Peptides against a protein of PDB entry 4XPM. Designs and how they scored, part 198

Target 1, 160 residues: chain A of PDB entry 4XPM
Amino acid sequence: VMLHSKNVKGFLENTLKPYDLHSVDFKTSSLQSSMIITATNGGILSYATSNNDVPKNSINEINSVNNLKMMSLLIKDKWSEDENDTEEQHSNSCYPVEIDSFKTKIYTYEMEDLHTCVAQIPNSDLLLLFIAEGSFPYGLLVIKIERAMRELTDLFGYKL
Target 2, 67 residues: chain B of PDB entry 4XPM
Amino acid sequence: DIKGTIAFDTHGNVIESTGVGSQRIEDIGDLSKVTLDAEGFAQVQGDSLLVHLYKRNDITLAVYTSA

## One batch from the design tools (peptide; made by RFdiffusion4, then SolubleMPNN)

Design b2_p29_5_s3 (from b2_p29_5, 10 letters changed)
Fold by OpenDDE base, seed 5:
Structure b2_p29_5_s3 (fold): chain B 160 residues (1-160), chain C 67 residues (1-67), chain A 29 residues (1-29)
Amino acid sequence: as target 1 above (160 residues)
Amino acid sequence: as target 2 above (67 residues)
Amino acid sequence: SRSTFMDELNEELDKFIQEGLEAIKKKFF
């Protein structure tokens, strides 16, 4: 099944779901945002947000989108720097992973009071980006984005 | 009785925490250095709590109980 | 099914924690 724009939006919306364990009393908040952005310019190709109660075309919606654009650019720039820095790739915030024989890296970045996680979709010009509240544990965020990446095989090797 | 839990990965980042575990995140540094037995277990005496460790598939679970 | 890949991951983590708790109980308690 081909992953088209409508399917991508629905996919990202699914990634927003919180985790709620029953074995122990542990529950997270929903992700604030989930995005697919370009690795070249940090442009947002698709996104989902947990705050959908904002009227369309309102000033609040525009400000929200603009904020996402700013964060995506900042994270893309940091990611790009780290991809060109061997020392940063061996830091504790970098997780080398292999998905279906494709190698990629997951980076965790703290953005003010937010916890973020970004990963290059294998062999592509695209990045998957999760933005969560500070209460969302980084270890869980990494597991979450790796699992999500495994569902995006249609985008592996995608070039702009 | 269990007073709390911490699950963490090989990078020392938290996966989940509950109870007193949520207030003992700084323990991960020391817990990650503990030598586990052949079955993946260890028991470490804390200040007033006992920590029980279990590791499988690169995830460590720490369970805090009264000493 | 109604279960998504995120639901599956949630269940996998919950299962791991539950198995770990039982293993620790058997080992130490």
Scores: peptide ipSAE 0.722, ipTM 0.952, DockQ to the pose 0.646
Fold by OpenDDE base, seed 1:
Structure b2_p29_5_s3 (fold): chain B 160 residues (1-160), chain C 67 residues (1-67), chain A 29 residues (1-29)
Amino acid sequence: as target 1 above (160 residues)
Amino acid sequence: as target 2 above (67 residues)
Amino acid sequence: SRSTFMDELNEELDKFIQEGLEAIKKKFF
């Protein structure tokens, strides 16, 4: 199935789901945000957020979106720096991964008190970005975003 | 009598933590250096608690018990 | 499925931990 705007939005909304384990008493919060952004400018192509109890078209909604824009730009900039820094690529904050013979990297970034991770969709001009609360473990966040990227094969190789 | 757990990856980042494990994330540094047996197990005495380790597929599970 | 892949991952992780707990129990207890 081809990924269209509506489908992408729904996909991102699904990634917001919290983890709830039954083998042990472990439960996460939902992701605060999930986004697909451009690697070039950090522009948001699609996004989903938790706690959508904000009136539509309200000033609060606008402010929240603006905040996401700011965060996406900042993370994109950091990602760009790391992609040009071999030392950063060998740090514990970088996870080289291979999906269907395509190589990419997952980076974890602490943004204020938030835990974030970002990964370039293989061979594309797009980044997948997860933003979670500080209580969300990085290791789990990495596993989560890797799994999510495996579902985005239609975007592999996407160029703006 | 499990007092807590930590699961962590090869980068030392937490995947899950419960109970006392959530308060002992700093143990990961030492736990990651423990030599495991051929089946991927180890047991380590950590102050008042025992830590039981199991590693499979690049994920290490640490289980804290009193005994 | 794209609609359930997160649930699947949740289940996979849960299963791993459960298996690990059982393995540890078998080994040490």
Scores: peptide ipSAE 0.722, ipTM 0.952, DockQ to the pose 0.844
Fold by OpenDDE base, seed 4:
Structure b2_p29_5_s3 (fold): chain B 160 residues (1-160), chain C 67 residues (1-67), chain A 29 residues (1-29)
Amino acid sequence: as target 1 above (160 residues)
Amino acid sequence: as target 2 above (67 residues)
Amino acid sequence: SRSTFMDELNEELDKFIQEGLEAIKKKFF
């Protein structure tokens, strides 16, 4: 089964879902945004946001998209730097993980008051990027993005 | 009575927090250094609360109680 | 409706916390 652009969009929308536990009184907000971007230029290939009430083609929508573009570029740049920095790869902000014998890394980054995490889709030119409010715990964010990547096996090895 | 909880990963990052646990995130540094028994449990006395630890699958759950 | 992978993860985490609470109860209480 091949992932088409529409399927990817729906996938990213699903990742926005908040966590709501019943064993203890804990719930999160929805992710602000979820994106697949290029590792080379930080270009957005697909994205989903929790702000679906913004009118289409409005100034607010344009500003929102432009803000996402800016954040994706900044995070891509930081990711690129860290991938060439052994010290950063051994910090608490880096999670080496293995999915179906494919190795990748999850990075957490503070962006102003937002909590973000990014991971290279294994052996690909693509990055998966989650952006959440500052109240969203980093440990949970990492678990979330790892689980999401396990559902993107069709993109493993994807080259631009 | 449970006063709060913290769940955290091996990097010391929070997974969930409730009650007094949400106000004691700084405890993770010390809690992560506690030696657990063979079954993954430990009990630690805090300032005024008792902390019960359970670790499984690289996740540590801390439960705060008065007794 | 059918559950998504995010719903499953939510349930798995909730189950872990619940099992941990019960384990702690049996161990210490």
Scores: peptide ipSAE 0.721, ipTM 0.952, DockQ to the pose 0.597
Fold by OpenDDE base, seed 3:
Parts: C-alpha cells; structure tokens; sequence
Structure b2_p29_5_s3 (fold): chain B 160 residues (1-160), chain C 67 residues (1-67), chain A 29 residues (1-29)
C-alpha cells in the first residue's frame, strides 16, 4: 500500500486538531503547522497549516510558505546535530520510542515563542514535524506526534 | 474541592494543566521525586494546598485541593 | 482510521484523566 500525496495532506490536516478535554477544563489551540520533511535537506514534502485565511498566490502566502521552509530547515539542522550528540539524546527533550519494533526518537525544540516537536519516521529519510503555539504543552505534543507516527506505517523505511 | 490539576510525563513535561495547577508547573520537579505507594498514589503537603498524586502508564496526575 | 485517529486520542486522554480523578477520589476522599 502506497500513501498518495493527497492522503498525506489530509493526514497532516487531521493532526492540526486541538485537544479538548471534558474531564477537566482544558483545551489547546490548533497546531500552527504540521509537516513531513526530508531528513537530508529539510525539504517540505507535504504540509498543513491552521492559518488558511491567506489568499492563494498572494505575497502573504509566499511569505508564509517561505517561513515554513525556513523553520523546517532550522529544525532539521538541530535534529541532525542532536542525532550526533549523546548528551542531547539523554535530555528531557528527547523521547526514545518504539513503534511496531521500530525505534525512533522524538525531540522537542523551542523555536522563539513556538513549541515544536520532530521525529524521524522509523527507518526512513523523513521527519514528521509539529509546530504549535507556546501554550501547547510539550508532553501533550509528544503524545500527539507519537500517535500520528503510528498511522504512518506506510512510510516506514521510505528512502529518498 | 479541586483547585487545579497537572498531568505530566516521565520527562517532567506537562500534558495538561488547569486552575492553580497552571500556576504551579514548577512543582513538577519535586512531585516527580515523590515515592508512590504500591497502587501508584501519594499525598503531599504544599504551601496552602494538598497535592494528590496518581501515576499510571507513565503519566502522573496531580490534583490540588485545599489543605 | 486516519480521519479520526486524533479524535480517538483525545478521547483516550480524556478517559485517562477521568479514571485518574476517580481513582484519586476513591483513594483520598
């Protein structure tokens, strides 16, 4: 089974949904952005954003896409550095996880006032990246991205 | 009467917070070190609040109530 | 389902919190 581009886009759009608990009065904002990027160059293969109020082909849209490209590159670089840094892998910002016998790591990074979370899709050249507002708790962000990765088994082992 | 809650993971990162819990995120450092009983519970005295702890599946729930 | 997995996670987390609250209530109150 192959995951088509339009299916990936829909998947990422679904990850934008906020959490809304009823057991306690807790609700998050939507994710600002959700992306699948290359681990090699930080290139965006697919993305979704909650700010869809920007007209197509406008200068504002171009700027927003360029901002995502910049963010993806920066996070990829940080991820690459941490993958080669034993100390960073033992910080509370790194979560080793196992999905269907595949091992990967989830990293949380603060980017200015934003909360971000990135993880390599197991055995692949791809990273899943969530960008949220600073009010979005990191622990919840980690749970969210782990669950999302469990839905991306078709991309496990994907090589560029 | 619950004054607030914090749920946090084994890395000390917040999963959810409400009420006074949202103002006491710094408590996680100490709460994470509390020894739980065999059933996963503990009760600790804060400043003016009691903190009731329950841990299951690597998630700790802290419930703040009046002392 | 990929179209509902986030909703399912939301429900699972909510259920966990609710169970925790009830457990604490039973234990201490």
Amino acid sequence: as target 1 above (160 residues)
Amino acid sequence: as target 2 above (67 residues)
Amino acid sequence: SRSTFMDELNEELDKFIQEGLEAIKKKFF
Scores: peptide ipSAE 0.722, ipTM 0.952, DockQ to the pose 0.914

Design b2_p29_5_s4 (from b2_p29_5, 8 letters changed)
Fold by OpenDDE base, seed 2:
Structure b2_p29_5_s4 (fold): chain B 160 residues (1-160), chain C 67 residues (1-67), chain A 29 residues (1-29)
Amino acid sequence: as target 1 above (160 residues)
Amino acid sequence: as target 2 above (67 residues)
Amino acid sequence: SRETFMEELNKELDEFIKEGLEAIKEKFF
């Protein structure tokens, strides 16, 4: 089974969905963005955003895409640094997890007023990246990205 | 009656919060240190509110009540 | 499934909270 570009895009779009609990009055916003980026250069392979109401080829669209590129690069850089820092790997912002016998780590990063979460897809050169508003709880964000990674088995072991 | 809730993970990060719980996120630091019984429960007096704790599968649920 | 995993997670979390509330009710109330 292989994930095609459209399938990946659709998957990422699904991750944007908000959480809405009925047992208690709790509802989140949609994720601002969801991306698969390269662990090497932070290049965006696929992405989905909630702010799709921007005219195509507009200056605002260009700015938004450029902003995503910048954020992905910054987060990749921070991730790379942490992956080479044993102290950071033992910090409260790092969640070691195991998926189908593959070990990976989930990191939470505050980016200005945004809450972000990034994790290496097991045994791959790819990172899954969620960007949410500051109101989106980190604990929920971590649970969300872990669950999402469990559905990306087709990308496990993917090398550039 | 329930005045609010907080659910948080083992890292002290919020999973959900409602009511007065949303304004008491700072309580997680102390709540995470509370010793639970064998069934995963505890009750803690917090200022004017009573906090009821339940932990299962590394998630702690805190329920705030007036009594 | 890949198409419903977010909804499933939402349901799982909701069920956890529901069970927790009931457990607390049974324990303390």
Scores: peptide ipSAE 0.721, ipTM 0.953, DockQ to the pose 0.847
Fold by OpenDDE base, seed 5:
Structure b2_p29_5_s4 (fold): chain B 160 residues (1-160), chain C 67 residues (1-67), chain A 29 residues (1-29)
Amino acid sequence: as target 1 above (160 residues)
Amino acid sequence: as target 2 above (67 residues)
Amino acid sequence: SRETFMEELNKELDEFIKEGLEAIKEKFF
């Protein structure tokens, strides 16, 4: 089944769920945001955010969306720079991965007090972007986004 | 008696931490350099705590106990 | 699946920690 807009939204909402261990006392917060953006302009194609009880179409909601747009643009710019920088690709913040014989990279970026993780959907013009609180461990964030990308095979090779 | 835990990846980034482990994130630098035995285990003495290491599938689990 | 992949990941990681704790117990305790 092809991944349509409604399916993508639901998919991203699922990625928001917190990690909760039972073997030890460890639980994360939900992701603040999960997004699919264009690698070219950082435009948001789809997004999900944690519930904040903000009335729909309110000024506060608009401001939150605008903030997401700003963050996505900044992260896209940093990602673009790193994709053209051999040294950055060999830094500890870059995770080369292979999914179904497709190579891609996962980058971790600190945005103010937030922990973010971004990865190019294999062979596509799209980026998957997770934004979490500063308490969310980077190692777990990387594992989370890799697992999510493995479920997005319908978007592999997607070109704008 | 477990005092805390840290799980971390091959880049030294935290996957989970609990108890005293949450206050010992700086230990990862040294723990990542410890030579493991053939079964993926090691034991390291650190100050007043003993650290037990287990690595499998590129994830290292560190368990802190009393020395 | 796309509907359960995060729950599956959570379970996998939890199981890893559980197995690791047991392995360490058997090895050192």
Scores: peptide ipSAE 0.722, ipTM 0.953, DockQ to the pose 0.853
Fold by OpenDDE base, seed 3:
Structure b2_p29_5_s4 (fold): chain B 160 residues (1-160), chain C 67 residues (1-67), chain A 29 residues (1-29)
Amino acid sequence: as target 1 above (160 residues)
Amino acid sequence: as target 2 above (67 residues)
Amino acid sequence: SRETFMEELNKELDEFIKEGLEAIKEKFF
């Protein structure tokens, strides 16, 4: 099975959806953005944003994409550093997980006032990245990205 | 009468919070250190609130009620 | 499924909280 660009885009758009509990009065905002980026350069392969009100091909859209590129690169760099830092891998910001016998790690990062989390798609050169508002709880963000990765088995082992 | 809730993971990160729980996120540090009974429960007296703990599948739920 | 996994997760978490609330009620109240 092969995931094409449009299929991946749709998948990422689905991850933007907020959580809304009914057992208790708890509801989150939508994710600001969801991306698949390269682990090598932090380049964006696919992305989705909750703010789709920006006109296409507008200067505002270009600026928005540029901002995503910047964040992607910064997070990739921090991820790369942590992957080579044993102490960081044992912090509360690192979650080792196993999906279908494949091991990976989920990292949470504070980016200004935003809450982010990133994880390497198992055995691949790709990272999945979620960006949310500061009100989005990290524990929930981790659960969310872990579940999302379980749906990306087609990308396991993907090499650039 | 429940005044609020906090659910958090084994890393002490919030999964959900409601009511007074949303204002008591700092309690997680202490709550995570509480020894639970064999069934996964504990009760902790706070200031004017009582905290009831339940842990299952690596998620801890804290329920705040009046003391 | 690929298209509904977020909704499914939302439901799972909601059920967990519900079960926890009932368990605490039974234990302490």
Scores: peptide ipSAE 0.722, ipTM 0.953, DockQ to the pose 0.884
Fold by OpenDDE base, seed 4:
Structure b2_p29_5_s4 (fold): chain B 160 residues (1-160), chain C 67 residues (1-67), chain A 29 residues (1-29)
Amino acid sequence: as target 1 above (160 residues)
Amino acid sequence: as target 2 above (67 residues)
Amino acid sequence: SRETFMEELNKELDEFIKEGLEAIKEKFF
């Protein structure tokens, strides 16, 4: 079954959920944003945000969307540079992973006071992007995005 | 008896932290170099606390105790 | 499943920590 736009939106909304452990007293915030963007231009194909309290068509909503557009472009640019930089691919900020025999990489980036991670959906022109508060641990963020990508097999090989 | 915890991955990045562990993230650099036994355990002393290590499936759990 | 994978991951991580704590308790305490 193909993952259509509405299904993608709902999927991204699900990724926003925080982690709440009971074995130890550990709880994260929700992700600020979850996005699928183009690897070529950083254009947003779908997104979800935890800031749902903003009225529609308000100035705050517009500013929020514009901020997401700017961040997605900046992260795409960093990703593009790193994909052409062997040294950066061997840093602790790069996680080579394999999903169903497909190889991809997860990158972590500090964006001002935010923690972000981005990964190319295997063999596709798409990037999955998570944006979280600075208190969200990078190791957990990486685990989260890898798990999410495993559920996006319908987008593997997607070309624009 | 447990004063805190840190779980971290093979890149030294935090997965979770609690208690005093949240204030000792810098310990990961040294903890990642500790030689574990065949079952994946080790115990090291840090300041006035003991650190108990357990590693499985590329995740290391560090538990801080007073003794 | 796609609808519950985040809850599943939360549970998996919680179980890992729980198992680790128990293993450490058995080993050292």
Scores: peptide ipSAE 0.720, ipTM 0.953, DockQ to the pose 0.845

Design b2_p29_6_s1 (from b2_p29_6, 13 letters changed)
Fold by OpenDDE base, seed 3:
Structure b2_p29_6_s1 (fold): chain B 160 residues (1-160), chain C 67 residues (1-67), chain A 29 residues (1-29)
Amino acid sequence: as target 1 above (160 residues)
Amino acid sequence: as target 2 above (67 residues)
Amino acid sequence: RENAAEELNKELDEFIKEGLDAIKKKFNL
């Protein structure tokens, strides 16, 4: 089944969910935001945010969206630079992964006090982007985005 | 008598932390270099605490106890 | 139908539990 815009939005909303373990006393916050952006310009195709208390069309919502646009552009630029930097691809902030025989990379970036994670959807012009609070551990964030990408097979090979 | 835990990946990034482990994230650098036995275990003395390591599927779990 | 996040939560929880049990057994904790 092809992922439509509505389905993608719902998917991203589900990725916001926090983790709460019972084997040990460990829990996370929800993701601040989850986005699918273009690898070319960092344009937002779809997004979800945990700030659901903001009224629609309010100044706060506009500011929030503008902030997301800024973040997406910044992260896209960093990603583009790293994709052309062998040293960065071998750093601890880069995770080469294989999903259904498709290869991609997961990058972690600290953006001010936020923890972010970005990955190219395999063979596509799209990036999946998670933004979390600084308390969200990077190792868990990486696993989270990897698992999320496995559910986006309909977008594999998507070209703009 | 577990005082805390840290789980981390092969890149040294945290997956989870609890108790004293949350205050010992800097230990990962040294813990990641510890040689494990054939079963994936090791025990390391870390100042006043004893660290017990278990690695499986590229995830290392460190358990801190008194010793 | 369980989504990816919920599934991962369960898997991680199980992994940590298994690891704790393994360590307790190995080192007699």
Scores: peptide ipSAE 0.689, ipTM 0.947, DockQ to the pose 0.789
Fold by OpenDDE base, seed 5:
Structure b2_p29_6_s1 (fold): chain B 160 residues (1-160), chain C 67 residues (1-67), chain A 29 residues (1-29)
Amino acid sequence: as target 1 above (160 residues)
Amino acid sequence: as target 2 above (67 residues)
Amino acid sequence: RENAAEELNKELDEFIKEGLDAIKKKFNL
């Protein structure tokens, strides 16, 4: 069964959900955004946002989308630089992971007051990108994106 | 008796924090260097608080208590 | 049907609970 664009959108929407623990009094906010972008130019192929109360075709919606485009491009650029920098790959902001024998890396980036996390979908030209508020812990964000990537096996090896 | 908690990964990044733990994130640097026993436990004296550590599967849980 | 996010939430909650119980037992809290 192949993942279609509609299914990907729904998947990304589900990744927005917050965490709420019962063992301790800990609860996160929802992710601000979840996106699949191209590793080549940072173009957004699919995205979901927690702010769905914006009217269609409104100035606020346009600004929001444009902001996502800008962030995607910036993060893609940083990712590209780090992929060519051995020192950065050994920093605490880089998590090497293996999913079903495929190796990839998860990077955390602070973008202004936001916490972001990006990872290349294994052997693909695609990046998965999470954007959260500054209160969202990086360690939890990393675990979250790793688990999400495990559900995107249909995109492994996808080339543009 | 528990005043707060911190859970963190092997990179020293927070997974969760509650209570006084949320105000003691800077402790992770020192806590990550603590030698644990064979069962994955340790106890560290802080300022006025005791920190109880438990590590399993690359996640460390720190529990803060007054005693 | 349980998605990845919900599963992770449960796993983390279980881990914290196990850790708390273990610490309470270990240190007589």
Scores: peptide ipSAE 0.687, ipTM 0.946, DockQ to the pose 0.768
Fold by OpenDDE base, seed 2:
Formats: sequence, C-alpha cells, structure tokens
Structure b2_p29_6_s1 (fold): chain B 160 residues (1-160), chain C 67 residues (1-67), chain A 29 residues (1-29)
Amino acid sequence: as target 1 above (160 residues)
Amino acid sequence: as target 2 above (67 residues)
Amino acid sequence: RENAAEELNKELDEFIKEGLDAIKKKFNL
C-alpha cells in the first residue's frame, strides 16, 4: 500500500496536533506548519498549516503560502550546508537517529522567533519539516518528528 | 510541595517545563553534569530550592521543591 | 489505532507520572 498525496496531506494535518499532559500542567500550541519538501531544491510536495481561517485566493493566503516557500527554501539550504559540514553534524543541534535500520539526522533551527526541525526521510530525496512557535520546546519537537518519520515508511527510499 | 518541573534530553533541550522550572531553563547546564546514583537519582541544592533528579531512557526529570 | 502524536502524548504522560512517583518515593516527598 502506497501513501497517496491525499493521505500525505491528512497525515501532515495530524502532526499539527498539540501535546497536553495531565501528569503536570503542561500543554503546547499546535504546530504552525508541517511539510514534506524536496531535498534537492526545497520545493513543497505537501503541507499543512494550523491557520486555515484565511479565505482561499485572498492576499493573506497567498502571502502565507509564499512565506512557507521561503522558509522551506531557507531551511533546505541550511540543511544542505550542515550535511556537508562535519562540525555541524556533531553539534548539539543535530540528532543522529536510526529508524528500521535506516540512519538519518534531525536538525533543529531557530528561524526568527520560530522553532523548527527538519529531517531527511530515510534513503529518500525528501525532507520532513516542522515549524512551531518559540514556546514549543526543542526536545519535544525532536521526539515529535522522529515519531512522525516512523509512520512514513512508504516514503522511505523515495527518489525524484 | 512541588514548585515546578523540567524534563530535558541528553542534548540539554527541554521536553517539558512547569512552574518555577519554566523560569529556570538555564539550570539544565548544571543539572546535566550531576552524577546520578545507580538507580538514576540525585538531589542538589539549586538557589533557594531543592532539585530532585530522575533519569531514565536518556530523559532527565527535575522536580523543584522548597525543601 | 492512534496516530503518532497521540501515542507520544500518552507515553510522555506516563513517563512524567512514573518519574514523579519515583522521585516522591525516593526522597519521601
């Protein structure tokens, strides 16, 4: 069974959900955005946003999409640089992980006042990208994206 | 009584924080260096508060109390 | 079947609860 585009969109929408603990008084905001982009040029293949109140074809909707395109490109560029930098791969902002015998890395990036993390889907030309508010803790964001990638096995090995 | 909590990973990044813990994220640097006992516990004096540590599966939980 | 986010939420809640209980027991809080 292959993950179709519509299914990917739905999956990304589900990743937006916040965390709410009852053991302690802790809850997060929803992710601002969740995206699958190409590792080659940062092109957006699929995305979900928490702010869906903007009318379609409005100036605000166009601006929001353009902003996502800009952020995805910037993060892709930073990721590309880090993948070619041994020092950055050993920095505190890089989490080497292994999923089903596939090795990948999770990077955390501060984008203005936003907290972001990105990871290459194992053995693929695709990146999974989460964008959250600054109040969303990085440690939780990393765990979140790792768990999300474990559910994207259909995209493992995907080549453009 | 518990005044707050911090949970953090091996990179020193926060997983969750509550109460006074949310205002003491900078403590993670020192807390991460504390030697834990064989069961993964430690107790350290942090300013005017007492910090109780528990680590399991590479996640450290810090609990702040007045005493 | 729960999605990854919901499952992680439960796991974290359980971890924190276990940790709190363990600390309370260990240090007699």
Scores: peptide ipSAE 0.688, ipTM 0.947, DockQ to the pose 0.769
Fold by OpenDDE base, seed 4:
Structure b2_p29_6_s1 (fold): chain B 160 residues (1-160), chain C 67 residues (1-67), chain A 29 residues (1-29)
Amino acid sequence: as target 1 above (160 residues)
Amino acid sequence: as target 2 above (67 residues)
Amino acid sequence: RENAAEELNKELDEFIKEGLDAIKKKFNL
């Protein structure tokens, strides 16, 4: 089954879902945003946001999209810097992972009061980016994005 | 009685926290250094509470109790 | 088929439950 643009959008929307445990009293918020962006210039190829109550083409929607564009660029820049920094790659904010024999890295970044994580889709020019509230634990965020990437095998090796 | 929990990964980052565990995230640094037995358990005194550790599949669960 | 998030939610919940039970048994809590 191929991932088409509409399928990717739906996939990203599903990643927004919160965690709610019953073994203990633990519940997260939904992700604020989930995006696939280009590693080259931070351009947004697809995105989903938990705030869908904004009318289309409204000023609030435009501002929201512009904010996502800004954050994606900032995170892409930080990611690019870290990919060329051995020290940053050995910090606790970097998770080397292997998916189906493909190696990649998951980075966590604090963006003001938001918790974010980003990972290069294996052997591709694409980044998967999650943006959550500051209350969303980083360890859980990392596991979440790792599991999400395992479902994006159709994008492995994608080059622009 | 259980007063709280923390689950954390090998990087010391939180996966979940509840109760008093949410107020003791700073304990992870020390808890991560504790030597576990062959079954993956340990018990440590932390502040006025006991901390019970269980590690499996690179996730450590810490349970805080009064005794 | 469950999506990745729902599956992870179940796995994490099961892990915590199993861990709690194991700790309770181990330390007689």
Scores: peptide ipSAE 0.685, ipTM 0.946, DockQ to the pose 0.762

